Peptides against a protein of PDB entry 4N3Y. Designs and how they scored, part 73

Target 1, 83 residues: chain A of PDB entry 4N3Y
Amino acid sequence: ETRDQVKKLQLMLRQANDQLEKTMKDKQELEDFIKQSSEDSSHQISALVLRAQASEILLEELQQGLSQAKRDVQEQMAVLMQS

## One batch from the design tools (peptide; made by RFdiffusion4, then SolubleMPNN)

Design b2_p20_7_s4 (from b2_p20_7, 12 letters changed)
Fold by OpenDDE base, seed 5:
Structure b2_p20_7_s4 (fold): chain B 83 residues (1-83), chain C 83 residues (1-83), chain A 20 residues (1-20)
Amino acid sequence: as target 1 above (83 residues)
Amino acid sequence: as target 1 above (83 residues)
Amino acid sequence: SILEEIERIFEELERRIQEL
């Protein structure tokens, strides 16, 4: 019967629409999550890079200090041996 | 006394070297963390993008289905009115 | 919306069926 078929189609259409709306919402949430995650990761990585760069500067300063100290010790040893 | 000064410098050199080694290790760990974090984020984002794309396809299919269903109903209505 | 239009179509169909 046509009436029965129409009723069935009505149900299917309602279900399809519900699924459509749900999927649209889920997709939007996924896109929002991707955006937020990307921004968070970018900021975090940038901060870590800056910290690494600061460590690099400290390393260079320490190496320079070590080299100077070594020279100072060598000079004093020379004086000691000559005294 | 020169000997005392040499001894003091030796200690300072040892301490500086220890700090250097520690800082080098910390820097390496930071770089490793950045690398790992970046790779993990990249993989996760890629997977999420694929999921979003799948949702897009589903949305398009649902919209197409709804349009077809609407047309089918309209055709059946026309037949009904002519019968 | 498309859904609202579809519902109107179904209502018309049902009315017409009852008149047969």
Scores: peptide ipSAE 0.028, ipTM 0.427, DockQ to the pose 0.006
Fold by OpenDDE base, seed 2:
Structure b2_p20_7_s4 (fold): chain B 83 residues (1-83), chain C 83 residues (1-83), chain A 20 residues (1-20)
Amino acid sequence: as target 1 above (83 residues)
Amino acid sequence: as target 1 above (83 residues)
Amino acid sequence: SILEEIERIFEELERRIQEL
């Protein structure tokens, strides 16, 4: 009977719509999470990179200082050996 | 006295070396953290993207189904109106 | 919305069925 068929289709359509809306919501939540996660990660990485770069600069300065100090000690040692 | 100067410089060198080694360690730890964090983030994002894409496919299928169901109902209504 | 439109169509269809 056509009326019964229509009622069945009506139920199916309502169920499909519910699933559609749920899926849309879930998709949006995933997209939002991806976006936020990417931004957070990017910011954290950038901050850590800058911190690492600061360490690099300090490292270079320390290396230069050590090299110079080593040379200074060697020079004074040479003087001692000559005395 | 030169000997005292040498001893002073030796101490300074040891201190500088300690600082250098500490800085090198800290830099390495930062780099390792950056690398691991980036990899973890990348993997998580990729997984979430795939999940979102699955939702997109389902969304398209549901939309198509709803459109078809609507057309079917309209067709049956047309038959009823002609009878 | 699509659902609201479909619901209206179903209501009209049911009305037509009752008229037969």
Scores: peptide ipSAE 0.027, ipTM 0.428, DockQ to the pose 0.006
Fold by OpenDDE base, seed 3:
Structure b2_p20_7_s4 (fold): chain B 83 residues (1-83), chain C 83 residues (1-83), chain A 20 residues (1-20)
Amino acid sequence: as target 1 above (83 residues)
Amino acid sequence: as target 1 above (83 residues)
Amino acid sequence: SILEEIERIFEELERRIQEL
């Protein structure tokens, strides 16, 4: 009868509303996760880039130092040979 | 004496070379890590964005369905009251 | 590579020093 039909529709409506609420929550959580993950990764990568750049500078300095040291050793050897 | 000086410089040169090698390796590892981390994060975020978009579509559908269901219930109630 | 060349140079220098 009509009353039972209404009760059935009422149940369906409640179920739909629950699903809507759940989906809204899930969507929001995903968006929040995306935002947080992206920001965290961005900061981490930036920090690592800086570290790599520092290493680059050090490499250049060490290479120059190595070249100079080689020359110094060669010079000293020459002096030794002449002594 | 000069010989001792040369030996000292030789040691310094070896130390510098070791440091250079170590730094080169460290730099490369950092660059590799940055690249991999960035790519992984990018793919993950993209996937999550797609999921969020799917949820958005579902939300819209559910909202429309909910509205229709509400109308249907109201209509049935009206029929019941007239019966 | 650069490192290999450096190592070769260093080894040569070491040999020369030892011969002195």
Scores: peptide ipSAE 0.024, ipTM 0.439, DockQ to the pose 0.007
Fold by OpenDDE base, seed 1:
Structure b2_p20_7_s4 (fold): chain B 83 residues (1-83), chain C 83 residues (1-83), chain A 20 residues (1-20)
Amino acid sequence: as target 1 above (83 residues)
Amino acid sequence: as target 1 above (83 residues)
Amino acid sequence: SILEEIERIFEELERRIQEL
C-alpha cells in the first residue's frame, strides 16, 4: 500500500542523506590533507634549500682557502728553490 | 725548515680538497633530494585533488538524488492524504 | 670539473716539490 511505499522512501532518503554526509566529510578530509601535505612539503623544501645554501657558502670558503693554500705552497717552493 | 713547511702545506691542501669534494657531493645530494621531494609531492597532491573532485561529483549526484527522493516522498504523501 | 683541475694542480705541485 501507499503507506508502506512512503515509509520505504523515507528510509531510502535517510540512507542517502547518511551517505551524503559521509561523502562530504571524506571530501573535507581530503582537502585538509592536501593543504597539510602542501604546507609540510613547503616547509621541508625550504629547510633543505637553506641547508644547500649553507653548503654553497662553505664551498666558496673552501675554494678560497684552497686557492690561498696553493699560493702558499708555491711561495714556499720558491723560497726553497732560492736556497 | 722550509721543506717541512711545504710538505705540511701540501697535506693541508689535500685535506681541504677532500673536504671540498665531500661538501660538493653533499650539496648535490641535497639538490637532488629537493627536486625529488618536490616531484613526489606534486604527484601526490595532484592525485589527491582528483580524488577530491570525484567526491565532488558524487556529492552533486547525491544531492540531486536526495532532492528527487524528497519530492517522491512528498508526492506519495499527497496521494495518501487524498485517499 | 673544478675539483679535477684542483687535483691536477696539486699533483703538479707535488711533482715539482719532489724534484727540488
Scores: peptide ipSAE 0.024, ipTM 0.438, DockQ to the pose 0.007

Design b2_p20_8_s1 (from b2_p20_8, 13 letters changed)
Fold by OpenDDE base, seed 4:
Structure b2_p20_8_s1 (fold): chain B 83 residues (1-83), chain C 83 residues (1-83), chain A 20 residues (1-20)
Amino acid sequence: as target 1 above (83 residues)
Amino acid sequence: as target 1 above (83 residues)
Amino acid sequence: SSIMAPLDELEQRLAELRAL
């Protein structure tokens, strides 16, 4: 009968609503996790990039120092050969 | 004397070379870590995005179902009131 | 010269690293 049909539909509606609410919560949690993970990774990568850049600067300085030292040694050796 | 100066410079050069090699290795390790971390994070985020999208589809379907069910219940109630 | 060879090699390796 119609009354029984209505009651059945009401139950189905409640069940579907419960599932909807659950899924909404799950989706929100996933979005929050993605956001947080992305931010954390970005910050970590940025910090590591800065360290890499610092190392690059040191490498450049060391290279220049080595090149100069090489020249100085060569010059001193030339003096020795001339003496 | 000049010979002593050359020996000193040679030692300094060796020390600088050792530091350069160490710094080169450290820089490379940092770059490798950045690369790997970025790739891993990207893959993880992509997987989570897909899950979120699946949830979104389900939410849309549930919303449509709920709306339809609500209409159906209202129609049946109207029939009851008319009878 | 033998004494300069290691330095030259390091300079070359550094250049290669920076070019990557």
Scores: peptide ipSAE 0.042, ipTM 0.436, DockQ to the pose 0.028
Fold by OpenDDE base, seed 2:
Structure b2_p20_8_s1 (fold): chain B 83 residues (1-83), chain C 83 residues (1-83), chain A 20 residues (1-20)
Amino acid sequence: as target 1 above (83 residues)
Amino acid sequence: as target 1 above (83 residues)
Amino acid sequence: SSIMAPLDELEQRLAELRAL
Protein backbone atom coordinates (compact mmCIF):
# COMPACT_ATOMS: atom_id res chain seq x y z
CA GLU B 1 0.00 0.00 0.00
CA THR B 2 1.24 3.44 -0.96
CA ARG B 3 0.35 4.93 2.40
CA ASP B 4 2.41 2.31 4.16
CA GLN B 5 5.27 2.93 1.79
CA VAL B 6 5.20 6.63 2.63
CA LYS B 7 5.28 5.89 6.33
CA LYS B 8 8.21 3.54 5.83
CA LEU B 9 10.10 6.16 3.87
CA GLN B 10 9.42 8.76 6.56
CA LEU B 11 10.85 6.39 9.13
CA MET B 12 13.90 5.79 7.00
CA LEU B 13 14.32 9.53 6.65
CA ARG B 14 14.22 10.01 10.40
CA GLN B 15 16.76 7.25 10.84
CA ALA B 16 19.03 8.83 8.28
CA ASN B 17 18.74 12.15 10.08
CA ASP B 18 19.62 10.56 13.40
CA GLN B 19 22.68 8.94 11.90
CA LEU B 20 23.68 12.19 10.25
CA GLU B 21 23.44 14.13 13.50
CA LYS B 22 25.41 11.48 15.33
CA THR B 23 28.15 11.49 12.73
CA MET B 24 28.31 15.27 12.77
CA LYS B 25 28.78 15.18 16.51
CA ASP B 26 31.49 12.55 16.25
CA LYS B 27 33.32 14.56 13.62
CA GLN B 28 33.19 17.69 15.73
CA GLU B 29 34.50 15.82 18.74
CA LEU B 30 37.41 14.54 16.70
CA GLU B 31 38.23 18.02 15.47
CA ASP B 32 38.07 19.40 18.99
CA PHE B 33 40.33 16.63 20.23
CA ILE B 34 42.85 17.25 17.47
CA LYS B 35 42.90 20.94 18.26
CA GLN B 36 43.35 20.44 21.97
CA SER B 37 45.95 17.72 21.55
CA SER B 38 47.92 19.86 19.14
CA GLU B 39 47.87 22.83 21.49
CA ASP B 40 48.95 20.72 24.44
CA SER B 41 51.76 19.15 22.47
CA SER B 42 52.89 22.52 21.22
CA HIS B 43 53.05 23.94 24.72
CA GLN B 44 54.90 20.93 26.03
CA ILE B 45 57.44 21.05 23.23
CA SER B 46 57.95 24.76 23.78
CA ALA B 47 58.63 24.19 27.46
CA LEU B 48 61.15 21.49 26.67
CA VAL B 49 62.85 23.73 24.13
CA LEU B 50 63.26 26.38 26.81
CA ARG B 51 64.80 23.82 29.13
CA ALA B 52 67.21 22.78 26.42
CA GLN B 53 68.16 26.41 25.92
CA ALA B 54 68.84 26.79 29.62
CA SER B 55 71.12 23.78 29.44
CA GLU B 56 72.92 25.33 26.50
CA ILE B 57 73.61 28.48 28.49
CA LEU B 58 74.88 26.46 31.42
CA LEU B 59 77.13 24.46 29.13
CA GLU B 60 78.67 27.61 27.72
CA GLU B 61 79.29 28.95 31.21
CA LEU B 62 80.83 25.70 32.33
CA GLN B 63 83.08 25.59 29.31
CA GLN B 64 84.22 29.11 30.04
CA GLY B 65 84.84 28.21 33.65
CA LEU B 66 86.79 25.15 32.63
CA SER B 67 89.00 27.19 30.36
CA GLN B 68 89.63 29.74 33.07
CA ALA B 69 90.41 27.07 35.63
CA LYS B 70 92.89 25.53 33.23
CA ARG B 71 94.62 28.86 32.84
CA ASP B 72 94.70 29.38 36.58
CA VAL B 73 96.28 25.99 37.13
CA GLN B 74 98.90 26.74 34.53
CA GLU B 75 99.73 30.02 36.19
CA GLN B 76 100.04 28.44 39.61
CA MET B 77 102.26 25.73 38.23
CA ALA B 78 104.52 28.37 36.74
CA VAL B 79 104.80 29.99 40.16
CA LEU B 80 105.61 26.64 41.71
CA MET B 81 108.33 25.97 39.18
CA GLN B 82 109.87 29.34 39.88
CA SER B 83 109.82 28.91 43.63
CA GLU C 1 101.12 26.49 50.13
CA THR C 2 101.39 26.80 46.36
CA ARG C 3 101.60 23.06 45.82
CA ASP C 4 98.41 22.53 47.74
CA GLN C 5 96.75 25.33 45.81
CA VAL C 6 97.65 23.65 42.54
CA LYS C 7 96.21 20.36 43.72
CA LYS C 8 93.03 22.11 44.78
CA LEU C 9 92.69 23.81 41.41
CA GLN C 10 93.26 20.50 39.62
CA LEU C 11 90.47 18.97 41.66
CA MET C 12 88.17 21.86 40.85
CA LEU C 13 89.01 21.44 37.19
CA ARG C 14 88.08 17.76 37.28
CA GLN C 15 84.82 18.58 39.03
CA ALA C 16 84.00 21.20 36.43
CA ASN C 17 84.69 18.69 33.68
CA ASP C 18 82.43 16.12 35.30
CA GLN C 19 79.65 18.65 35.57
CA LEU C 20 80.15 19.69 31.98
CA GLU C 21 79.90 16.12 30.72
CA LYS C 22 76.80 15.51 32.79
CA THR C 23 75.12 18.63 31.49
CA MET C 24 75.99 17.73 27.91
CA LYS C 25 74.36 14.36 28.40
CA ASP C 26 71.26 15.91 29.93
CA LYS C 27 70.93 18.34 27.05
CA GLN C 28 71.19 15.56 24.51
CA GLU C 29 68.55 13.53 26.31
CA LEU C 30 66.20 16.51 26.25
CA GLU C 31 66.73 16.98 22.54
CA ASP C 32 66.11 13.30 21.88
CA PHE C 33 62.94 13.41 23.95
CA ILE C 34 61.66 16.48 22.12
CA LYS C 35 62.29 14.81 18.79
CA GLN C 36 60.55 11.60 19.73
CA SER C 37 57.62 13.37 21.36
CA SER C 38 57.16 15.57 18.33
CA GLU C 39 57.18 12.60 15.97
CA ASP C 40 54.69 10.69 18.09
CA SER C 41 52.37 13.67 18.30
CA SER C 42 52.63 14.25 14.58
CA HIS C 43 51.69 10.67 13.80
CA GLN C 44 48.79 10.73 16.21
CA ILE C 45 47.45 13.98 14.80
CA SER C 46 47.76 12.65 11.26
CA ALA C 47 45.77 9.56 12.16
CA LEU C 48 43.05 11.66 13.74
CA VAL C 49 42.93 13.91 10.69
CA LEU C 50 42.35 10.86 8.51
CA ARG C 51 39.52 9.75 10.77
CA ALA C 52 37.97 13.18 10.54
CA GLN C 53 38.18 12.99 6.77
CA ALA C 54 36.43 9.64 6.79
CA SER C 55 33.65 11.19 8.86
CA GLU C 56 33.37 14.00 6.36
CA ILE C 57 32.86 11.53 3.53
CA LEU C 58 30.23 9.69 5.51
CA LEU C 59 28.43 12.93 6.28
CA GLU C 60 28.28 13.82 2.62
CA GLU C 61 26.88 10.41 1.77
CA LEU C 62 24.29 10.66 4.51
CA GLN C 63 23.22 14.09 3.35
CA GLN C 64 22.82 12.76 -0.14
CA GLY C 65 20.80 9.86 1.18
CA LEU C 66 18.60 12.21 3.16
CA SER C 67 17.91 14.32 0.12
CA GLN C 68 17.07 11.27 -1.95
CA ALA C 69 14.78 9.92 0.73
CA LYS C 70 12.98 13.24 0.84
CA ARG C 71 12.45 13.12 -2.90
CA ASP C 72 11.21 9.56 -2.72
CA VAL C 73 8.70 10.49 -0.03
CA GLN C 74 7.47 13.39 -2.10
CA GLU C 75 7.01 11.15 -5.11
CA GLN C 76 5.11 8.56 -3.12
CA MET C 77 2.88 11.24 -1.66
CA ALA C 78 2.07 12.46 -5.14
CA VAL C 79 1.03 8.94 -6.09
CA LEU C 80 -1.12 8.74 -3.00
CA MET C 81 -2.83 12.01 -3.79
CA GLN C 82 -3.60 10.85 -7.30
CA SER C 83 -5.01 7.52 -6.19
CA SER A 1 2.96 20.03 2.06
CA SER A 2 2.21 19.81 5.76
CA ILE A 3 3.78 16.36 5.95
CA MET A 4 6.96 17.56 4.29
CA ALA A 5 7.36 20.65 6.45
CA PRO A 6 8.97 18.82 9.37
CA LEU A 7 11.39 17.09 7.00
CA ASP A 8 12.28 20.37 5.33
CA GLU A 9 12.96 21.91 8.71
CA LEU A 10 15.11 18.95 9.65
CA GLU A 11 17.21 19.27 6.52
CA GLN A 12 17.57 22.98 7.12
CA ARG A 13 18.75 22.46 10.67
CA LEU A 14 21.27 19.87 9.55
CA ALA A 15 22.61 22.22 6.92
CA GLU A 16 23.02 24.97 9.48
CA LEU A 17 24.75 22.64 11.89
CA ARG A 18 27.18 21.49 9.23
CA ALA A 19 27.97 25.07 8.31
CA LEU A 20 29.18 25.89 11.80
Scores: peptide ipSAE 0.043, ipTM 0.445, DockQ to the pose 0.045
Fold by OpenDDE base, seed 1:
Structure b2_p20_8_s1 (fold): chain B 83 residues (1-83), chain C 83 residues (1-83), chain A 20 residues (1-20)
Amino acid sequence: as target 1 above (83 residues)
Amino acid sequence: as target 1 above (83 residues)
Amino acid sequence: SSIMAPLDELEQRLAELRAL
């Protein structure tokens, strides 16, 4: 009877250890996935931010050009009206 | 001797089960974190993409409009100079 | 027909874009 109990407990212990090892491995894989996913997302967001900044620079240049053109037109009109 | 072995195995089994339960809980927490983080990142990236696309479209329209406005101003100036 | 109207409109649109 006790011998049978020992054998049963040994089997259960091996099964528990197998499951523990599997679960620990799965946990580690998830941690690695989280790390990689976080890095990938960070890079993607950074790229989008850079693109947005490039667009903003272009908008600033357009605004400067537009403002200058507006001033030039106003000046030319003033000259024409006075000539 | 066998009795002592049974007691030892029972203790080891309880310890293994405790560790297994802890590890399973940690794994579940990581899965939940991954799910939530993935959803949040997806929404953030989608919003950034839409914003970038809207900016790009509007930039194109502004560039086209600026070119047209420049032509229109030049034409009006020519008319004024000839009148 | 105002010479400045098209330019003013573009400036307004640019401002709206920056305010996104």
Scores: peptide ipSAE 0.053, ipTM 0.431, DockQ to the pose 0.661
Fold by OpenDDE base, seed 3:
Structure b2_p20_8_s1 (fold): chain B 83 residues (1-83), chain C 83 residues (1-83), chain A 20 residues (1-20)
Amino acid sequence: as target 1 above (83 residues)
Amino acid sequence: as target 1 above (83 residues)
Amino acid sequence: SSIMAPLDELEQRLAELRAL
């Protein structure tokens, strides 16, 4: 029956459209997730880089301090030996 | 007492060195974490992009299928009307 | 045309979704 075939095709078409809409939504959600994830990661990485830089500055200060302290100890040792 | 001062300075120097080593380790851990996080994010994003592309292909196929289905329905309708 | 109307609407809906 041709009429029944038409109705069947209409049903199939509706089903295909539903699947299409679903897939389009899923795609958009993925794209949104990609964008959000990328931004979050970028911000986190930037923050960690800044933290690492702060640590580097501290390390340089500590190294300088250690060098000075070593010199101070050597000077005090010299005083001790000549007294 | 100069001798006591020297001993105190030596202790301070050891403490500073310990802090330096700790901070150097912490810095390295941060850098390693940054690298790992970046790589993980990059891989995840790439995978999601590929998934989005697959969805796009499916959407195109569905669109083509819908157009064909429409034509098929039109053809069946024509047969119905002339019978 | 009454049979084709819903099919036309589906195609139109598809076009609109893709345009977003």
Scores: peptide ipSAE 0.049, ipTM 0.447, DockQ to the pose 0.044

Design b2_p20_8_s2 (from b2_p20_8, 12 letters changed)
Fold by OpenDDE base, seed 1:
Structure b2_p20_8_s2 (fold): chain B 83 residues (1-83), chain C 83 residues (1-83), chain A 20 residues (1-20)
Amino acid sequence: as target 1 above (83 residues)
Amino acid sequence: as target 1 above (83 residues)
Amino acid sequence: DAVMAPLDALEQQLAALRAL
């Protein structure tokens, strides 16, 4: 009976649309999650990079100081040996 | 006309189901992307953290060692000057 | 050289750190 078919199809359509709406919502949530997670990771990585750079600068300063100290000591030793 | 309504609803149902299928596919792709991206970020962050920690520890040791070495050199120089 | 050995060691350690 055609009327019964109409009712059945209307129900099926409602069910399909409900599922679609739910799935679209889930998709949106995943997109939001990806965006947020990516930003968080980016910031964390940036912070770690900055820390590493700060350490590198300090190490460079220490190395320069050490090299100079080494030269100074060598010079002093040379003077002492020649005296 | 009921027959026309049936045909219209059948079309709408097909369209809804097609859209649902597409959206479900997109959702799956996003889930896969999240999983992979999360793993990649996790490994990268872990590596950076470990490197930073190693650098920090070694830096502390080097600073301490440098101070000690400086003192030791100064002491040895004093001994040489007194001999 | 006993005087320079500690300094040399530190220089090597610094280089190793930078290579991490």
Scores: peptide ipSAE 0.073, ipTM 0.486, DockQ to the pose 0.711
Fold by OpenDDE base, seed 5:
Structure b2_p20_8_s2 (fold): chain B 83 residues (1-83), chain C 83 residues (1-83), chain A 20 residues (1-20)
Amino acid sequence: as target 1 above (83 residues)
Amino acid sequence: as target 1 above (83 residues)
Amino acid sequence: DAVMAPLDALEQQLAALRAL
């Protein structure tokens, strides 16, 4: 019966619309998540990079300190040998 | 006493060296972590992007399906009116 | 048309969703 067919198609159309709306929402949520995740990762990496840079500066200072300490020990040894 | 001073400086030098080695290790671990985190994030984002793209394709298909369904209903209504 | 009105409404709803 043609009327029954029309009603069936209307139901199918409503179901398709519901699925479409759901999928659109899901897509948007994914896009939002990607954006948020990217921002969070960027911030995290930036913080870690800064920390690594600070460590690099400290390493340079420590190396310089070690070199100076070595020189100081050598000077003290020279004094010891002269005594 | 000069000998005692030399021994003290030698100890300080050893301590500084230990600190340097530790800091170098810490820096390397941070760099490794940044690298790993970046790779993991990249892989995760890529997977999510692919998923979003699949959803977009589905949305397009659903929209096309809805349009077709509407046309089909219209055709059935025309038949109904002719009967 | 009582039969088409709901379908037209669905299309309008979909268009609105796309505009968001």
Scores: peptide ipSAE 0.082, ipTM 0.442, DockQ to the pose 0.027; fails the geometry check
Fold by OpenDDE base, seed 4:
Structure b2_p20_8_s2 (fold): chain B 83 residues (1-83), chain C 83 residues (1-83), chain A 20 residues (1-20)
Amino acid sequence: as target 1 above (83 residues)
Amino acid sequence: as target 1 above (83 residues)
Amino acid sequence: DAVMAPLDALEQQLAALRAL
């Protein structure tokens, strides 16, 4: 019966439209998530890079301190040997 | 007393060396973490991008399906009006 | 020299670590 067929097709069309709308929303949410995740990761990595740089500076300072300490010990030893 | 001073400086030097070694290790671990995190994030983002692409394909298919369904309904309606 | 030897060794170790 043709009338029943039309009603069936109309229902199918409505269902397809609902699915399309849902999928559109899901896609948008995924894109938003990717954007957010990328930004968060970028910020975190940048912070960690800066921390690494700070550590490098500390290492340089420590190295210099050690060199100075060695010189100081040598000087004190020289004094001791002269006395 | 000079001898005591020398001993003190030697201790300080050992302590500084220990701190330097610890800091070097910490820096290396941080660098490794950054590398790992970056790779993980990259892989995750790539996977999500591919998922988004798949969703786009689905949307295209759904749109085509909807257009066809609309045409089918119109055709059935024409038949109904003629009967 | 018993006093300087360990200090020299420490400096060498530090240099090696720094070079990594």
Scores: peptide ipSAE 0.067, ipTM 0.441, DockQ to the pose 0.044
Fold by OpenDDE base, seed 3:
Structure b2_p20_8_s2 (fold): chain B 83 residues (1-83), chain C 83 residues (1-83), chain A 20 residues (1-20)
Amino acid sequence: as target 1 above (83 residues)
Amino acid sequence: as target 1 above (83 residues)
Amino acid sequence: DAVMAPLDALEQQLAALRAL
């Protein structure tokens, strides 16, 4: 019966639309997740890079300090030998 | 006493060296972490992008299917009215 | 020299660390 066929097709349309809507939501959620994840990672990386840079500065300062300490020791040794 | 001063300086040098070594390790760990984290995130994002693209294709197919179904319903309605 | 030897060793150690 044609009327029954039409009703069946209407149901199929509703089902398809429901799936479409669901898929649209899923897609949007994924895009949002990608965006947020990327931003979060970028921020984290930036912070870590800054920390690494701070460590580099400290290393340079420590190296300079060690060199100075060595010079000081040499000076003290000279004084000792002269005494 | 000069000898005691020298010994003190030697201790200071050792302490500084210990700190230097520790800081060097910390720096390297951070750099490694950044690299790994970035790579992991990149891989994750790529996978998610692919998934999103697949969803987009599905959406297009669903839309086309819906359009066709609508046309089919219209055709059936026409038949019904003509009967 | 006995006093300097340990310090020189430290510097060599540091250099080795930097080279890694």
Scores: peptide ipSAE 0.066, ipTM 0.437, DockQ to the pose 0.009

Design b2_p20_8_s3 (from b2_p20_8, 12 letters changed)
Fold by OpenDDE base, seed 5:
Structure b2_p20_8_s3 (fold): chain B 83 residues (1-83), chain C 83 residues (1-83), chain A 20 residues (1-20)
Amino acid sequence: as target 1 above (83 residues)
Amino acid sequence: as target 1 above (83 residues)
Amino acid sequence: SAVMAPLDALEAQLQALAAL
């Protein structure tokens, strides 16, 4: 009986150890995924921020050009009205 | 000639304005996307962190159980050797 | 680039206007 009990406990111990090691591996993979995902997201966000900044510069230039164009039109209209 | 020039400038001005407003909209949508993407990523990372924490707790419990099981086996082995 | 391309075209048009 005692021998049978020991064998039972040994089996349970092996099973528990296998599960432990499996879970340790899974946990590590999860942590690695979190790290990688965070880095990838950071890179993507940074790239998008740069694009937005480029758009901002362009918008400012377009607005300046538009304002100048408006002034030019007004000047031409003044000439037209005087003619 | 001046009249034609004015008409040309007016057309170009309208076109420029339309493009400007379109670009402003697109820029805003991009900024909104960046914000939303960042929030979504943050939520996902937080969820994964919670899962990792749960795994840590489970691992600690498994290790405790394994240690106890080992002690139980040793105790039974001692009984066996004494018999 | 996808964002800049149409904007560059518009910028060129505005520069052309300034040259008139």
Scores: peptide ipSAE 0.035, ipTM 0.435, DockQ to the pose 0.010
Fold by OpenDDE base, seed 2:
Structure b2_p20_8_s3 (fold): chain B 83 residues (1-83), chain C 83 residues (1-83), chain A 20 residues (1-20)
Amino acid sequence: as target 1 above (83 residues)
Amino acid sequence: as target 1 above (83 residues)
Amino acid sequence: SAVMAPLDALEAQLQALAAL
């Protein structure tokens, strides 16, 4: 019966619309989550990179210090041997 | 006393070397951690992006379905009115 | 597309960093 068919289709239309709205919401939430997660990761990575760079500078300073210390020891040894 | 000074400097040299080795290790571990963390984040993001794309396709299908359903209802209504 | 583009760019950046 056509009247019943129309009513059925109207119901299907409402159901489809409800599903559309739900899916639109879910998609938006997912996009927002991805955005936030990406930003958090980026910030964390940046912080760690800076930390690594600081360590690199420290290593360079230590190497310089070691070289200088070695020279100082050699100099003092020379003084000792000459005395 | 020079001899004591030499021994002191030798100790300082050893201490500096130990610190250098420790810092080198720490730096390497940090770099490895950054690399691993970045890879993990990349994989996670990729998965989420694909999920979002799937949702987008679903939304397009729903929109098409809604449009078709609306047309079908209109057609059935026309049949009903003509009867 | 407009939403995915920035995410794709970030993904590429992370991959590049991981490759270092």
Scores: peptide ipSAE 0.025, ipTM 0.438, DockQ to the pose 0.027
Fold by OpenDDE base, seed 4:
Structure b2_p20_8_s3 (fold): chain B 83 residues (1-83), chain C 83 residues (1-83), chain A 20 residues (1-20)
Amino acid sequence: as target 1 above (83 residues)
Amino acid sequence: as target 1 above (83 residues)
Amino acid sequence: SAVMAPLDALEAQLQALAAL
């Protein structure tokens, strides 16, 4: 019966629309997550890079300090040998 | 006294060396972490992109299906109006 | 390491000197 067919089709349309809406929402959530994740990772990596650079500076300072200390020790040893 | 000075300098050198070694290790760990984090993020984002693309395909299919269903309903309504 | 080797050598020298 035609009326019954129409009602069935209306139901099918509503169900399909509901599915469409849900899928659209899910897609949007994924896109938002991708964006946020990428930005967060970028910021985190940047912070880590800065930290690594700070460590590099410290290493240079330590190396220079050690070189100076070595020289000082050698000088004192020379004095001791002459005493 | 010179001998005491030498001993003090030895201690200072050892301490500085220990700090240097630790800092070198820490720097390496940070670099390793940066590399791993970047790779992991890249892979994760790639997976999410693929998922989003799959959702897009599904959306297209749903939209086409809805369009067809709408046409079918309209046709049946026309028949009903003529009955 | 290349960085530590000279220091290790220096420490050894200082220790030897202190033992005299």
Scores: peptide ipSAE 0.038, ipTM 0.433, DockQ to the pose 0.008
Fold by OpenDDE base, seed 3:
Structure b2_p20_8_s3 (fold): chain B 83 residues (1-83), chain C 83 residues (1-83), chain A 20 residues (1-20)
Amino acid sequence: as target 1 above (83 residues)
Amino acid sequence: as target 1 above (83 residues)
Amino acid sequence: SAVMAPLDALEAQLQALAAL
């Protein structure tokens, strides 16, 4: 019956339209999430890189200090043994 | 007193050495974290991009299907009104 | 490590000196 067929098609169209709307929403949310996640990671990585650089500077300073202290101790040990 | 000075320097060297060891550990942990975080984000983003692409394909299919269904309904409505 | 080895040796020398 033609009328029943039209009603069936109307229902199918409504269902498809609902699915389309849902899919469009989901796609947009995914794109937004990708953008936000990328930005957040970029900022976090940048901060951690800077911290690593600070540690590198500290390491260089400590190594230099230790070398100097070692020399000072050796010099004083020599004096102590001679006295 | 020279002996006291040597003992003082020995303590300072131990403290500096401890700090150096700690800093080296911290630096390594930061570098590892940066690497892991970058990899995790990259994989997550890739997965989400693929999902977004799947949604795009589905959207195109749904749009085409809706257009076809619309035409089918219009055709059947015309038949119904003529009968 | 290259840094720790000389320091460890120095600490051992200081300990030996303190024992005299």
Scores: peptide ipSAE 0.031, ipTM 0.433, DockQ to the pose 0.007

